# Ledger of designs, part 10: peptides against a protein of PDB entry 2V3S

Target 1, 95 residues: chain A of PDB entry 2V3S
Amino acid sequence: PISLVLRLRNSKKELNDIRFEFTPGRDTAEGVSQELISAGLVDGRDLVIVAANLQKIVEEPQSNRSVTFKLASGVEGSDIPDDGKLIGFAQLSIS

## One batch from the design tools (peptide; aimed at target 1 R19 D27 L36)

Design b2_p13_5_s4 (made by RFdiffusion4, then SolubleMPNN; from b2_p13_5, 7 letters changed)
Fold by OpenDDE base, seed 3:
Structure b2_p13_5_s4 (fold): chain B 95 residues (1-95), chain A 13 residues (1-13)
Amino acid sequence: as target 1 above (95 residues)
Amino acid sequence: RRARLEALGREIN
């Protein structure tokens, strides 16, 4: 399995790392993304973007060691999005 | 911890 970390800010705007495994051929990017949403760790509005980037990183984990992407849930927030500070952005990386 | 998921610093139900 591929060991991954999803880094994003929680409801208190604190950075958290979420660790999980992905097994190609058994798991799907959308399925795992739905698990993250069901656990209350990802906003439901971010299903599409999380799944797309999860698919990208698991396709070629040696080439795509880290991907940072804009969250749909962050666009209408009070804070200005910033990829460097992960405000309105999340990051997936190989553990 | 919940299934395959684990968040640093807090419990996942």
Scores: peptide ipSAE 0.257, ipTM 0.766, DockQ to the pose 0.248
OpenDDE base, seeds 1, 2, 4, 5: peptide ipSAE 0.254, 0.247, 0.245, 0.250; ipTM 0.759, 0.760, 0.758, 0.761

Design b2_p13_6 (made by RFdiffusion4)
Pose (drawn by RFdiffusion4):
Structure b2_p13_6 (pose): chain A 95 residues (1-95), chain P 13 residues (1-13)
Amino acid sequence: as target 1 above (95 residues)
Amino acid sequence: SPRTRADFTVEPA
């Protein structure tokens, strides 16, 4: 199992670290991304990008310690995207 | 079984 953290801002624009485990051979990037969305933790528009970056970090957790990516939900949403401030972006990392 | 909201730990950064 891999101990993972999804870091992104909540609806109040507060930064949060979401802790979860991923078990290779049992879980899939798509499945876990759907779980994040059904839990209301990730916007549904972000399924593809979150799944892609989850797959990236879980295939080589030794190489990819952190991945930062754009949110499809944050492309035009009142605040300009800013990767430094994790506005319109999120980050997956190994714990 | 699929994870639910309670299966995730959310902490302020």

Design b2_p13_6_s1 (made by RFdiffusion4, then SolubleMPNN; from b2_p13_6 with R5A T9E E11L)
Fold by OpenDDE base, seed 5:
Structure b2_p13_6_s1 (fold): chain B 95 residues (1-95), chain A 13 residues (1-13)
Amino acid sequence: as target 1 above (95 residues)
Amino acid sequence: SPRTAADFEVLPA
């Protein structure tokens, strides 16, 4: 399986790393993204963007070691989006 | 193999 880390800020604005495994051929990007949402780790509004980027990283893990993307849930937030600080952004990477 | 919260390890970054 592929060992992944999803780095994003929680509701308290604390940056956390969420570690999980992805098994090609058994798991799907959308399925795992839905599981992250069900676990309360990802905002439901971010299903599409998380799934898209998860698909990107797992299809070519050797080439796409890290991807940073804008969260839909962060657009309407009070804080100004910042990809460097992962404010309104999240990052997926191969551990 | 649906994942639950227990399948995700959350650690401070």
Scores: peptide ipSAE 0.730, ipTM 0.931, DockQ to the pose 0.925
OpenDDE base, seeds 1, 2, 3, 4: peptide ipSAE 0.728, 0.728, 0.727, 0.727; ipTM 0.930, 0.930, 0.929, 0.930

Design b2_p13_6_s2 (made by RFdiffusion4, then SolubleMPNN; from b2_p13_6, 5 letters changed)
Fold by OpenDDE base, seed 1:
Structure b2_p13_6_s2 (fold): chain B 95 residues (1-95), chain A 13 residues (1-13)
Amino acid sequence: as target 1 above (95 residues)
Amino acid sequence: SPKTASDFEVVPA
């Protein structure tokens, strides 16, 4: 399986790493994203963007070692989005 | 294959 890390801020704005495995041919980007949402780790509004980027990284893990993307849930927040600080952004990377 | 929160390890970055 592919070892992944999803780095993003929780509701308290604390930056955390969420570690998990992805097994190609068994897991799907959409399915894992839904599980992240069900676990309360990802906002439901971010299903599309998380799934898209998860798909991107698992289809070419050797080339896409890390991807940073804007969260739909972040654009409405009071804080100005910042990819460097991962404010309104999340990052997926190969462990 | 993650299914629930137990399949995700959350640690401070």
Scores: peptide ipSAE 0.671, ipTM 0.883, DockQ to the pose 0.783
OpenDDE base, seeds 2, 3, 4, 5: peptide ipSAE 0.669, 0.669, 0.669, 0.671; ipTM 0.884, 0.883, 0.883, 0.884

Design b2_p13_6_s3 (made by RFdiffusion4, then SolubleMPNN; from b2_p13_6, 4 letters changed)
Fold by OpenDDE base, seed 3:
Structure b2_p13_6_s3 (fold): chain B 95 residues (1-95), chain A 13 residues (1-13)
Amino acid sequence: as target 1 above (95 residues)
Amino acid sequence: APRTASDFVVEPA
């Protein structure tokens, strides 16, 4: 399996790493993204963007070691989105 | 196949 880390801020705006495994041929990007949402770790509005970037990283894990992407849930907040600070952005990387 | 909360390990970055 592929060992992944999803780095994003929680409801208290604290930056956390979420570690999980992905098994190609058994798991799907959308399925795992839905499980992250069901676990309360990802906002439901971010299903599409998380799934798209999870697919990108697992299809070529040696080349796509890290991807940073804008969250739909962060667009309408009071904080200005910033990819460097991961405000309104999340990051997926290979562990 | 289906993941529960225990399948995700959360730690401070």
Scores: peptide ipSAE 0.714, ipTM 0.917, DockQ to the pose 0.894
OpenDDE base, seeds 1, 2, 4, 5: peptide ipSAE 0.713, 0.713, 0.713, 0.713; ipTM 0.917, 0.917, 0.917, 0.917

Design b2_p13_6_s4 (made by RFdiffusion4, then SolubleMPNN; from b2_p13_6, 5 letters changed)
Fold by OpenDDE base, seed 2:
Structure b2_p13_6_s4 (fold): chain B 95 residues (1-95), chain A 13 residues (1-13)
Amino acid sequence: as target 1 above (95 residues)
Amino acid sequence: APRTASDFEVLPA
């Protein structure tokens, strides 16, 4: 399996690393993203962008070691999005 | 079975 880390700020704006495994051929990017949402770890509005970037990283994990992407949930938030601080952004990385 | 919260390890970054 592929060991992944999703770095994302929680509702308290605390930055956390969410570690999980992805097994090609068994898991799908869409499915795991939905599971993250169901677990309360990802905002439902971010399903599309999380799934897209999860797919990107798992399709070529040797080349795509890290991807940073803008969250839909962060656009209308009170804080100005900032990719460096991961405000309104999240990061997926190969562990 | 689908992953639950227990399948995701959350750690302070």
Scores: peptide ipSAE 0.717, ipTM 0.919, DockQ to the pose 0.940
OpenDDE base, seeds 1, 3, 4, 5: peptide ipSAE 0.715, 0.713, 0.717, 0.717; ipTM 0.918, 0.917, 0.919, 0.919

Design b2_p13_7 (made by RFdiffusion4)
Pose (drawn by RFdiffusion4):
Structure b2_p13_7 (pose): chain A 95 residues (1-95), chain P 13 residues (1-13)
Amino acid sequence: as target 1 above (95 residues)
Amino acid sequence: SPSLSERFTVEPA
């Protein structure tokens, strides 16, 4: 199992670290991304990008310690995207 | 399989 953290801002624009495990051979990037969305933790528009970056970090957790990516939900949503401030972006990392 | 609440723990950054 891999101990992972999804870091992104909540609806109040507060930064949060979401802690979860991923078990290779049992879980899939798409499945876990859907779980994040069904839990209301990730916007449904972000399924594809979150699944792609989850797959990237879980295939080589030795190489990819952190991945930062754009949110499809944040492309035009009142605040300009800013990767430094994790506005319109999120980050997956190994714990 | 874990439930959604069991799967995810939310903490302030």

Design b2_p13_7_s1 (made by RFdiffusion4, then SolubleMPNN; from b2_p13_7 with S1R P2K S5E)
Fold by OpenDDE base, seed 2:
Structure b2_p13_7_s1 (fold): chain B 95 residues (1-95), chain A 13 residues (1-13)
Amino acid sequence: as target 1 above (95 residues)
Amino acid sequence: RKSLEERFTVEPA
């Protein structure tokens, strides 16, 4: 399995690392993304972007060691999006 | 397969 970390700010704007494994051939990017949402760890509006980037990192984990992407849920927030501070952005990386 | 509760571990970054 592939060990991954999703770095994302929670509802209190605290930055957390969400660790999980992805097994190619058994798991799907969309399926795991839906689990993240069901667990309350990812906003439902971010299903598409999380799934897309999860797919990207698991298809070529040797090349895509880290991907940072803009969240749909962060666009309408009060805070100005900032990829460096991961405000309105999330980061997936290989553990 | 791990359950939903066991799949994710959340830690302060």
Scores: peptide ipSAE 0.684, ipTM 0.893, DockQ to the pose 0.945
OpenDDE base, seeds 1, 3, 4, 5: peptide ipSAE 0.683, 0.683, 0.683, 0.684; ipTM 0.892, 0.892, 0.892, 0.893

Design b2_p13_7_s2 (made by RFdiffusion4, then SolubleMPNN; from b2_p13_7 with S1R S5E E11L)
Fold by OpenDDE base, seed 2:
Structure b2_p13_7_s2 (fold): chain B 95 residues (1-95), chain A 13 residues (1-13)
Amino acid sequence: as target 1 above (95 residues)
Amino acid sequence: RPSLEERFTVLPA
């Protein structure tokens, strides 16, 4: 399996690393993204962007060691998006 | 199939 880390801020704006494994052929990017939402770890509005970037990293893990992307949930928030501080952004990386 | 709690480990970054 592929060991991944999703780094993003929780509801208290604390930065956390969410570690999980992805098994190609058994898991799907869409399915795991839905599990993240069901676990309360990702906002439901971010399903599409998380799934897209998860797919990107698992299809070419040797080339895509890290991907940073803008969250839909961060656009309408009170804080100004900042990719460096991962405000309104999340990062997926190979562990 | 792992449970949601087993699937994800959350750690302070």
Scores: peptide ipSAE 0.718, ipTM 0.906, DockQ to the pose 0.969
OpenDDE base, seeds 1, 3, 4, 5: peptide ipSAE 0.718, 0.717, 0.717, 0.718; ipTM 0.906, 0.906, 0.906, 0.907

Design b2_p13_7_s3 (made by RFdiffusion4, then SolubleMPNN; from b2_p13_7 with S1R P2L S5E)
Fold by OpenDDE base, seed 1:
Structure b2_p13_7_s3 (fold): chain B 95 residues (1-95), chain A 13 residues (1-13)
Amino acid sequence: as target 1 above (95 residues)
Amino acid sequence: RLSLEERFTVEPA
């Protein structure tokens, strides 16, 4: 399995690391993304972008050690999106 | 198969 970390700010704007494993051939990017949403860890509006980037990192984990991406849920937020501060952005990385 | 509670662990970054 691939050990991953999703770094993402919660509703209190606190940065957290969400750790999980992904098993190619058993898990799908969309399926795990839906589980993240069901667990209340990811906003439902971010299904597409999370799934796309999860797919990217798991298809070539040796090359794609980290991916940072803009969240749909962050665009209309009060804070200006900032990839360096992970405001309106999330980061997936290989643990 | 892991439950949702077991699948994800959340820690302060």
Scores: peptide ipSAE 0.686, ipTM 0.893, DockQ to the pose 0.947
OpenDDE base, seeds 2, 3, 4, 5: peptide ipSAE 0.685, 0.685, 0.685, 0.685; ipTM 0.893, 0.893, 0.893, 0.893

Design b2_p13_7_s4 (made by RFdiffusion4, then SolubleMPNN; from b2_p13_7 with S1R S5E)
Fold by OpenDDE base, seed 5:
Parts: structure tokens; C-alpha cells; sequence
Structure b2_p13_7_s4 (fold): chain B 95 residues (1-95), chain A 13 residues (1-13)
């Protein structure tokens, strides 16, 4: 399995790392993304972008060690999006 | 299939 870390800010704007494994052939980017939402770890509005980037990293984990992407939920937030500070952005990486 | 709490581990970054 592929060991991944999803780094993003929680509702209190605190940066957290969410660790999980992804098994190609058993897991799907869409499915795991839905699980993240069901667990209350990802905003439902971010399903599409999380799934897309999760797919990207798992299909080429050797080349895509880290991907940072803009959250749909961040656009409607009060803070100005900033990929460096992961404000309105999240990061997926291979652990 | 692991439960959601088993699937994800949350830690302060």
C-alpha cells in the first residue's frame, strides 16, 4: 500500500496531518475522498479537488511525491488563500 | 474494510 499524508487546516485553522494508506486496485481516489468527508476531515465541497489530486499522486507516487492544491472551501473563507501557508490549500504527500 | 477511525490518523502538523 501507499502511505499518504494529507496536510490541511481544521475548522480551528490548525494545521494537521492526516495519515492513511491507499491500496491500488482496492481503493479508489473517489472512494477514499468520500471517506475523508464522512470522517469530517475534509469539507464536502472539496470532494472533486481532493479526489483529483489523490488520483494524481497514487498513479505516479514515485514522481509525484507531493501535490498542493486549492480547496473549493477555501475560496469562500475569510482568509486570503496562500499555498505556502496552506490557507485555502491542502497538500498530499507520500510519507 | 477498516472503520473510519482506523483508516485515518490525525496528528498536529
Amino acid sequence: as target 1 above (95 residues)
Amino acid sequence: RPSLEERFTVEPA
Scores: peptide ipSAE 0.716, ipTM 0.901, DockQ to the pose 0.969
OpenDDE base, seeds 1, 2, 3, 4: peptide ipSAE 0.715, 0.715, 0.714, 0.714; ipTM 0.901, 0.901, 0.900, 0.900

Design b2_p13_8 (made by RFdiffusion4)
Pose (drawn by RFdiffusion4):
Structure b2_p13_8 (pose): chain A 95 residues (1-95), chain P 13 residues (1-13)
Amino acid sequence: as target 1 above (95 residues)
Amino acid sequence: SVDLSRFVVEPAP
């Protein structure tokens, strides 16, 4: 199992770390991304980008300690995207 | 169904 953190801003624009485990051979990037969406923790528009970055971090957790990526939901949504401030971006990291 | 308890949400530092 891999201990992972998804860091992104909530609907109130507050930064949050979401802690979860991923078990290779049992879980899939797509499945877990769908779980994040069904839990209301990730916007449905972000399924593809979150799944892609989850796959990246779980295939080589020794190389990829952190991945920061754009949110499809944040492309034009009132605040300009800013990776430094995790606005319109999110970050997956190893705990 | 989704096990919501697998996701622990904490304020970031």

Design b2_p13_8_s1 (made by RFdiffusion4, then SolubleMPNN; from b2_p13_8 with S1A L4R P13A)
Fold by OpenDDE base, seed 5:
Structure b2_p13_8_s1 (fold): chain B 95 residues (1-95), chain A 13 residues (1-13)
Amino acid sequence: as target 1 above (95 residues)
Amino acid sequence: AVDRSRFVVEPAA
C-alpha cells in the first residue's frame, strides 16, 4: 500500500496531518475521499479537488511526491487563501 | 483482529 499524509487545517485553524494507506486496485481516489468526508476530516465541498489530487499522487507516487491544492471550502472562508501557510489549501504527500 | 479506522490524525510537526 501507499502511505499518504493529508496536511490540512482543522476547524480551529490548527495544521494537522492525516495519515492513511491507499491500496491500488482495491481503493479508489473517489472512495477514499468520501471516507475522509464521512470521517469529518474533509469538507464535503472539497470532494472533487481532494479526489483529483489523490488520484494524481497515487497514479505516479514516485513522480508526485507532494501536491498542494486549493480547497473549495477555503474560498468562502474568512482568511485569505495562502498555499504556503496552507490556508484554504491542503497538501497530500507520500509518507 | 480489530478493524481500525483508515485515518490517523495528529498535529503537524
Scores: peptide ipSAE 0.702, ipTM 0.897, DockQ to the pose 0.592
OpenDDE base, seeds 1, 2, 3, 4: peptide ipSAE 0.701, 0.700, 0.701, 0.700; ipTM 0.896, 0.896, 0.897, 0.896

Design b2_p13_8_s2 (made by RFdiffusion4, then SolubleMPNN; from b2_p13_8 with S1M L4R P13A)
Fold by OpenDDE base, seed 5:
Structure b2_p13_8_s2 (fold): chain B 95 residues (1-95), chain A 13 residues (1-13)
Amino acid sequence: as target 1 above (95 residues)
Amino acid sequence: MVDRSRFVVEPAA
């Protein structure tokens, strides 16, 4: 399995790491993304972008050690998006 | 389809 970390700010705007495993052939990017949403860890509006980037990192974990992407939920927020501070952005990386 | 996964949440270092 691939050990991953999703770094994302919570409702208090605090940066958290969400650790989980992904098993190619058993898990799907969309399925795991839906679980993240069901667990209340990811905003439902971010399903597409999270799934797309999760797919990207798991298909080539050696090449894509880390990916940072813009959240749809961040655009509608009050804070100015900033990829460096992960405001309106999230980051997936290989643990 | 929803895949079942266990998530561990902790403050980022």
Scores: peptide ipSAE 0.698, ipTM 0.892, DockQ to the pose 0.651
OpenDDE base, seeds 1, 2, 3, 4: peptide ipSAE 0.697, 0.697, 0.696, 0.697; ipTM 0.893, 0.892, 0.892, 0.893

Design b2_p13_8_s3 (made by RFdiffusion4, then SolubleMPNN; from b2_p13_8 with L4R P13A)
Fold by OpenDDE base, seed 3:
Structure b2_p13_8_s3 (fold): chain B 95 residues (1-95), chain A 13 residues (1-13)
Amino acid sequence: as target 1 above (95 residues)
Amino acid sequence: SVDRSRFVVEPAA
């Protein structure tokens, strides 16, 4: 399995790492993204962007070691999006 | 067997 880390700010704006495994051929990017939402770890509005970037990193984990992407849930927030501070952005990386 | 959660959450280093 592929060991991944999703770095994301919670509802209190605290930065956390979410560690999980992904098994190609058994898991799907869409399915695991749904699990993240069901667990209350990802906003439902971010399903599409999380699934797209999860697919990108698992298709070639040795070359795509890290991906940072803009969250749909962060666009209309009071804080200005910032990829360096992961405000309105999240990061997926290979553990 | 006991079910294991897929996700482990911890403060970012």
Scores: peptide ipSAE 0.704, ipTM 0.899, DockQ to the pose 0.586
OpenDDE base, seeds 1, 2, 4, 5: peptide ipSAE 0.703, 0.702, 0.703, 0.703; ipTM 0.899, 0.899, 0.899, 0.899

Design b2_p13_8_s4 (made by RFdiffusion4, then SolubleMPNN; from b2_p13_8, 4 letters changed)
Fold by OpenDDE base, seed 3:
Structure b2_p13_8_s4 (fold): chain B 95 residues (1-95), chain A 13 residues (1-13)
Amino acid sequence: as target 1 above (95 residues)
Amino acid sequence: MVDRSRFVVLPAA
């Protein structure tokens, strides 16, 4: 399996690392993204962007070691999005 | 039978 970390801010704006495994051929990017939402770890509005970037990293994990992407849930927030501070952005990386 | 949890949440280092 592929060991991954999803780094993003929680509802209190605290930065957390969510560690999980992904098994190609058994898991799907869409399915695992839905699990993240069901667990309350990702906003439902971010399904598409999380799934797209999860697919990108698992299809070529040795080449795509880290991906940072804009969250749909962060666009209308009070804070200005910032990829460096992961405000309105999240990051997926290989452990 | 144990239910395996996929996600582990930790404060970012």
Scores: peptide ipSAE 0.702, ipTM 0.899, DockQ to the pose 0.595
OpenDDE base, seeds 1, 2, 4, 5: peptide ipSAE 0.701, 0.701, 0.701, 0.701; ipTM 0.899, 0.899, 0.899, 0.899

## One batch from the design tools (peptide; aimed at target 1 N16 I18 V32)

Design b2_p14_1 (made by RFdiffusion4)
Pose (drawn by RFdiffusion4):
Formats: structure tokens, sequence, C-alpha cells
Structure b2_p14_1 (pose): chain A 95 residues (1-95), chain P 14 residues (1-14)
């Protein structure tokens, strides 16, 4: 199992670290991304990008310690995207 | 649900 953190801003624009485990051979990037969405933790528009970056980090957790990516939900949403401030972006990392 | 079984832990960043 891999101990992972999804870091992104909540609806109040507060930064949060979301802890979760991923078990290779049991879990899939798509399945876990859907779980994040059904839990209301990730916007549904972000399924593809979150799944892609989850797959990236779980296939080589030794190489990819952190991945930062754009949110499809944040492309035009009142605040300009800013990767430094994790506005319109999120980050997956190994714990 | 799978999401409830996984139990995502949310920690505010100070």
Amino acid sequence: as target 1 above (95 residues)
Amino acid sequence: TPAEKRGFVVEPVS
C-alpha cells in the first residue's frame, strides 16, 4: 500500500491535505478518483486529470514523490489559476 | 460506499 496525500483548496478556498491509502493490485486510479468525487472532495469535472496524475504517482512512487496538476474545474472560475498557491491546481504526494 | 470504506482524512493546512 501507498500512503498518499491530495492537497487542494476546499469550497471556502482553504488549503487541505487529504490522506488516503492506495493498494496496487486492488485499487485503480479511476476507481479511487471516483471515490474522491463521490465523497465531494474533488469536482466531477476533474475525474480525468486526477485519475491521470494518480496513475502517475502510483506506478512509480519511488520516482514521483509529488505531482502538481491543473484542475479542469478551476480553468475560468473567478480566480486566476496559480500553481504556486494551489488555485485551480492540486497536488498528489507520497506521505 | 467504497469512498466511506476508504475514509478519506481531511487535515486543514495552517

Design b2_p14_1_s1 (made by RFdiffusion4, then SolubleMPNN; from b2_p14_1, 6 letters changed)
Fold by OpenDDE base, seed 1:
Structure b2_p14_1_s1 (fold): chain B 95 residues (1-95), chain A 14 residues (1-14)
Amino acid sequence: as target 1 above (95 residues)
Amino acid sequence: SAAEERGFEVIPVE
């Protein structure tokens, strides 16, 4: 399995790492993304972008060690999106 | 929790 970390801010704007494993051939990017949403860890509006980037990192984990991406949920927030501060952005990385 | 059942470990970043 691939050990991953999803770093993103919660509703209180606190940065958290969500660690989890992804097993190719058993897990799907779409499925795991839906589970993250169901667990309340990812905003439902971010399904597409999370799934796309999860797919990107798991297809070539040796090359794509980290991906940072803009969240749909962050666009309409009060804070201006900032990839350096992970405001309106999330990061997936290989543990 | 749903997160625990799936194996999502949430860790605050200091």
Scores: peptide ipSAE 0.718, ipTM 0.911, DockQ to the pose 0.686
OpenDDE base, seeds 2, 3, 4, 5: peptide ipSAE 0.718, 0.716, 0.718, 0.717; ipTM 0.910, 0.909, 0.910, 0.910

Design b2_p14_1_s2 (made by RFdiffusion4, then SolubleMPNN; from b2_p14_1, 7 letters changed)
Fold by OpenDDE base, seed 5:
Structure b2_p14_1_s2 (fold): chain B 95 residues (1-95), chain A 14 residues (1-14)
Amino acid sequence: as target 1 above (95 residues)
Amino acid sequence: SRAEERNFEVIPVE
């Protein structure tokens, strides 16, 4: 399995790492993304972008060690999006 | 927690 970390801010704007495994051939990017949403860890509006980037990183984990992407939920937030501070952005990386 | 049942480990960074 591929060991992944999703780093993003919670509702209190606190940064957290979410560690999980992805097994190619058994798991799907969309399926795992839906589970993240169901667990209350990802905003439902971010399904598409999380799934797309999860797919990207699991396709070539040796080449895509980290991907940072803009959240749809962040666009409507009060804070200005900032990829360096992960405000309105999330980061997926290989553990 | 539900996250743990789904095999998601949540770790505060800051």
Scores: peptide ipSAE 0.679, ipTM 0.890, DockQ to the pose 0.640
OpenDDE base, seeds 1, 2, 3, 4: peptide ipSAE 0.678, 0.678, 0.678, 0.677; ipTM 0.890, 0.890, 0.891, 0.890

Design b2_p14_1_s3 (made by RFdiffusion4, then SolubleMPNN; from b2_p14_1, 7 letters changed)
Fold by OpenDDE base, seed 4:
Structure b2_p14_1_s3 (fold): chain B 95 residues (1-95), chain A 14 residues (1-14)
Amino acid sequence: as target 1 above (95 residues)
Amino acid sequence: SAAERRNFEVIPVK
């Protein structure tokens, strides 16, 4: 399996690394993204963007070692999005 | 199984 880390801020604006595995052929980017949402770790509004970037990193994990992307949930928030601080942004990387 | 839950390890970033 592919070992991944999703770095993003929780509802308390605390930055956390979420470690999980992805098994090609068994798992799908959409399915795992839905599991992240069901676990309360990702906002439901971010299903599409998380799934898209998860697919990107798992299709070529040796080339796509890290991807940073804008969250839909961060656009309407009070904080100004900032990719450097991962405010309104999340990062997926290969562990 | 649909009843199985994926392991998500949450680690605070210092």
Scores: peptide ipSAE 0.708, ipTM 0.900, DockQ to the pose 0.662
OpenDDE base, seeds 1, 2, 3, 5: peptide ipSAE 0.707, 0.707, 0.707, 0.707; ipTM 0.900, 0.900, 0.900, 0.900

Design b2_p14_1_s4 (made by RFdiffusion4, then SolubleMPNN; from b2_p14_1, 6 letters changed)
Fold by OpenDDE base, seed 2:
Parts: structure tokens; C-alpha cells; sequence
Structure b2_p14_1_s4 (fold): chain B 95 residues (1-95), chain A 14 residues (1-14)
């Protein structure tokens, strides 16, 4: 399986790493993203962007070691998006 | 929890 880390801020604006494994052929980017949402770890509004980037990283893990992307949930927030501080952004990486 | 069942491990950064 592919060992991944999703780094993003929780509701308390605390940065956390969410570690998990992705098994090609068994897991799907869409499915795992839905599980992240169901677990309360990802905002439901971010399903599309998380799934898209998860697919990107798992299809070519050797080339896409890390991807940082803008969250839909961060756009409507009070905080100004900042990719460096991962405010309104999340990062997926191969661990 | 759902996270634990799936194998999501949440680790605070810093």
C-alpha cells in the first residue's frame, strides 16, 4: 500500500497530519475522501479537491511526492488563505 | 471511531 499524509488544520485551526494507507485496486480516491469526510477530518465541501489531489498523488507516487491545494472550505472563511501556513490549503504527501 | 476503523491516524504537528 501507499503510505500517505494529509496535513491540514482542524476546526481549532491546529495543524495536524492525518496518516493513512491507500491500496490501489481496492481503495479509490473518491472513496477515501468520503471516508475522511465521514470521520470529520475533512470538510464536505472539499470532497472534489481532496479526491482530485489524492488521485493525482496515488497514480504517480514516485513523481508526485507532495501536492498542496486550495480548499473550498477555506475560501468562505474569515482567515486569509495562505499556502505557506496551510490556511485554507491542505497538503498531501507520500510518507 | 470511524477514523480508527479506517486507519486514519491524527498526529498534531509541532
Amino acid sequence: as target 1 above (95 residues)
Amino acid sequence: SAAEERGFEVIPVK
Scores: peptide ipSAE 0.725, ipTM 0.914, DockQ to the pose 0.705
OpenDDE base, seeds 1, 3, 4, 5: peptide ipSAE 0.724, 0.723, 0.723, 0.724; ipTM 0.914, 0.912, 0.913, 0.913

Design b2_p14_2 (made by RFdiffusion4)
Pose (drawn by RFdiffusion4):
Structure b2_p14_2 (pose): chain A 95 residues (1-95), chain P 14 residues (1-14)
Amino acid sequence: as target 1 above (95 residues)
Amino acid sequence: SREETLAATGERLN
């Protein structure tokens, strides 16, 4: 199993670290991304980009210690996207 | 379960 953290801002624009495990061979990037969405932790518009970056970090957790990516939900949403600040972006990382 | 833990976190944060 891989101990992972999803870092992103909540609806109140507060930064949060979401801790979860991923078990290769049992879990899939798409399945876990759907779980994040059903839990209300990730916007549904972000399924594809979150799944793609989850797959990237889980296939080589030795190489990819952190991946930062755009949120489809944050493309035009009142605040300009800013990867430094994690506005319109999120980050997956190994714990 | 992970699903339950994620749901509880989602409810608390949002």

Design b2_p14_2_s1 (made by RFdiffusion4, then SolubleMPNN; from b2_p14_2, 5 letters changed)
Fold by OpenDDE base, seed 1:
Structure b2_p14_2_s1 (fold): chain B 95 residues (1-95), chain A 14 residues (1-14)
Amino acid sequence: as target 1 above (95 residues)
Amino acid sequence: SRAERLKALGEKLN
């Protein structure tokens, strides 16, 4: 399996690393993304972007060691999106 | 399961 870390801020704006595994051929990017949403770790509005980037990193984990992407849920937030601070952005990386 | 572990973490972080 591929060991991944999803780094993003919670509702308290605290940065957290969420560790999980992905097994190609058994798991799907959309399915795992739905688990993250069901757990309250990812906003439901971010299903598409999380799944797309999860798919990207797991299809070529040796080349895509880290991907940072804009969250749909962050656009309407009070803080201005900032990829460096992961405000309105999340990061997936190979553990 | 992964889903259960994530759920537990979600409850902790929120």
Scores: peptide ipSAE 0.793, ipTM 0.967, DockQ to the pose 0.916
OpenDDE base, seeds 2, 3, 4, 5: peptide ipSAE 0.130, 0.172, 0.129, 0.192; ipTM 0.765, 0.765, 0.762, 0.807

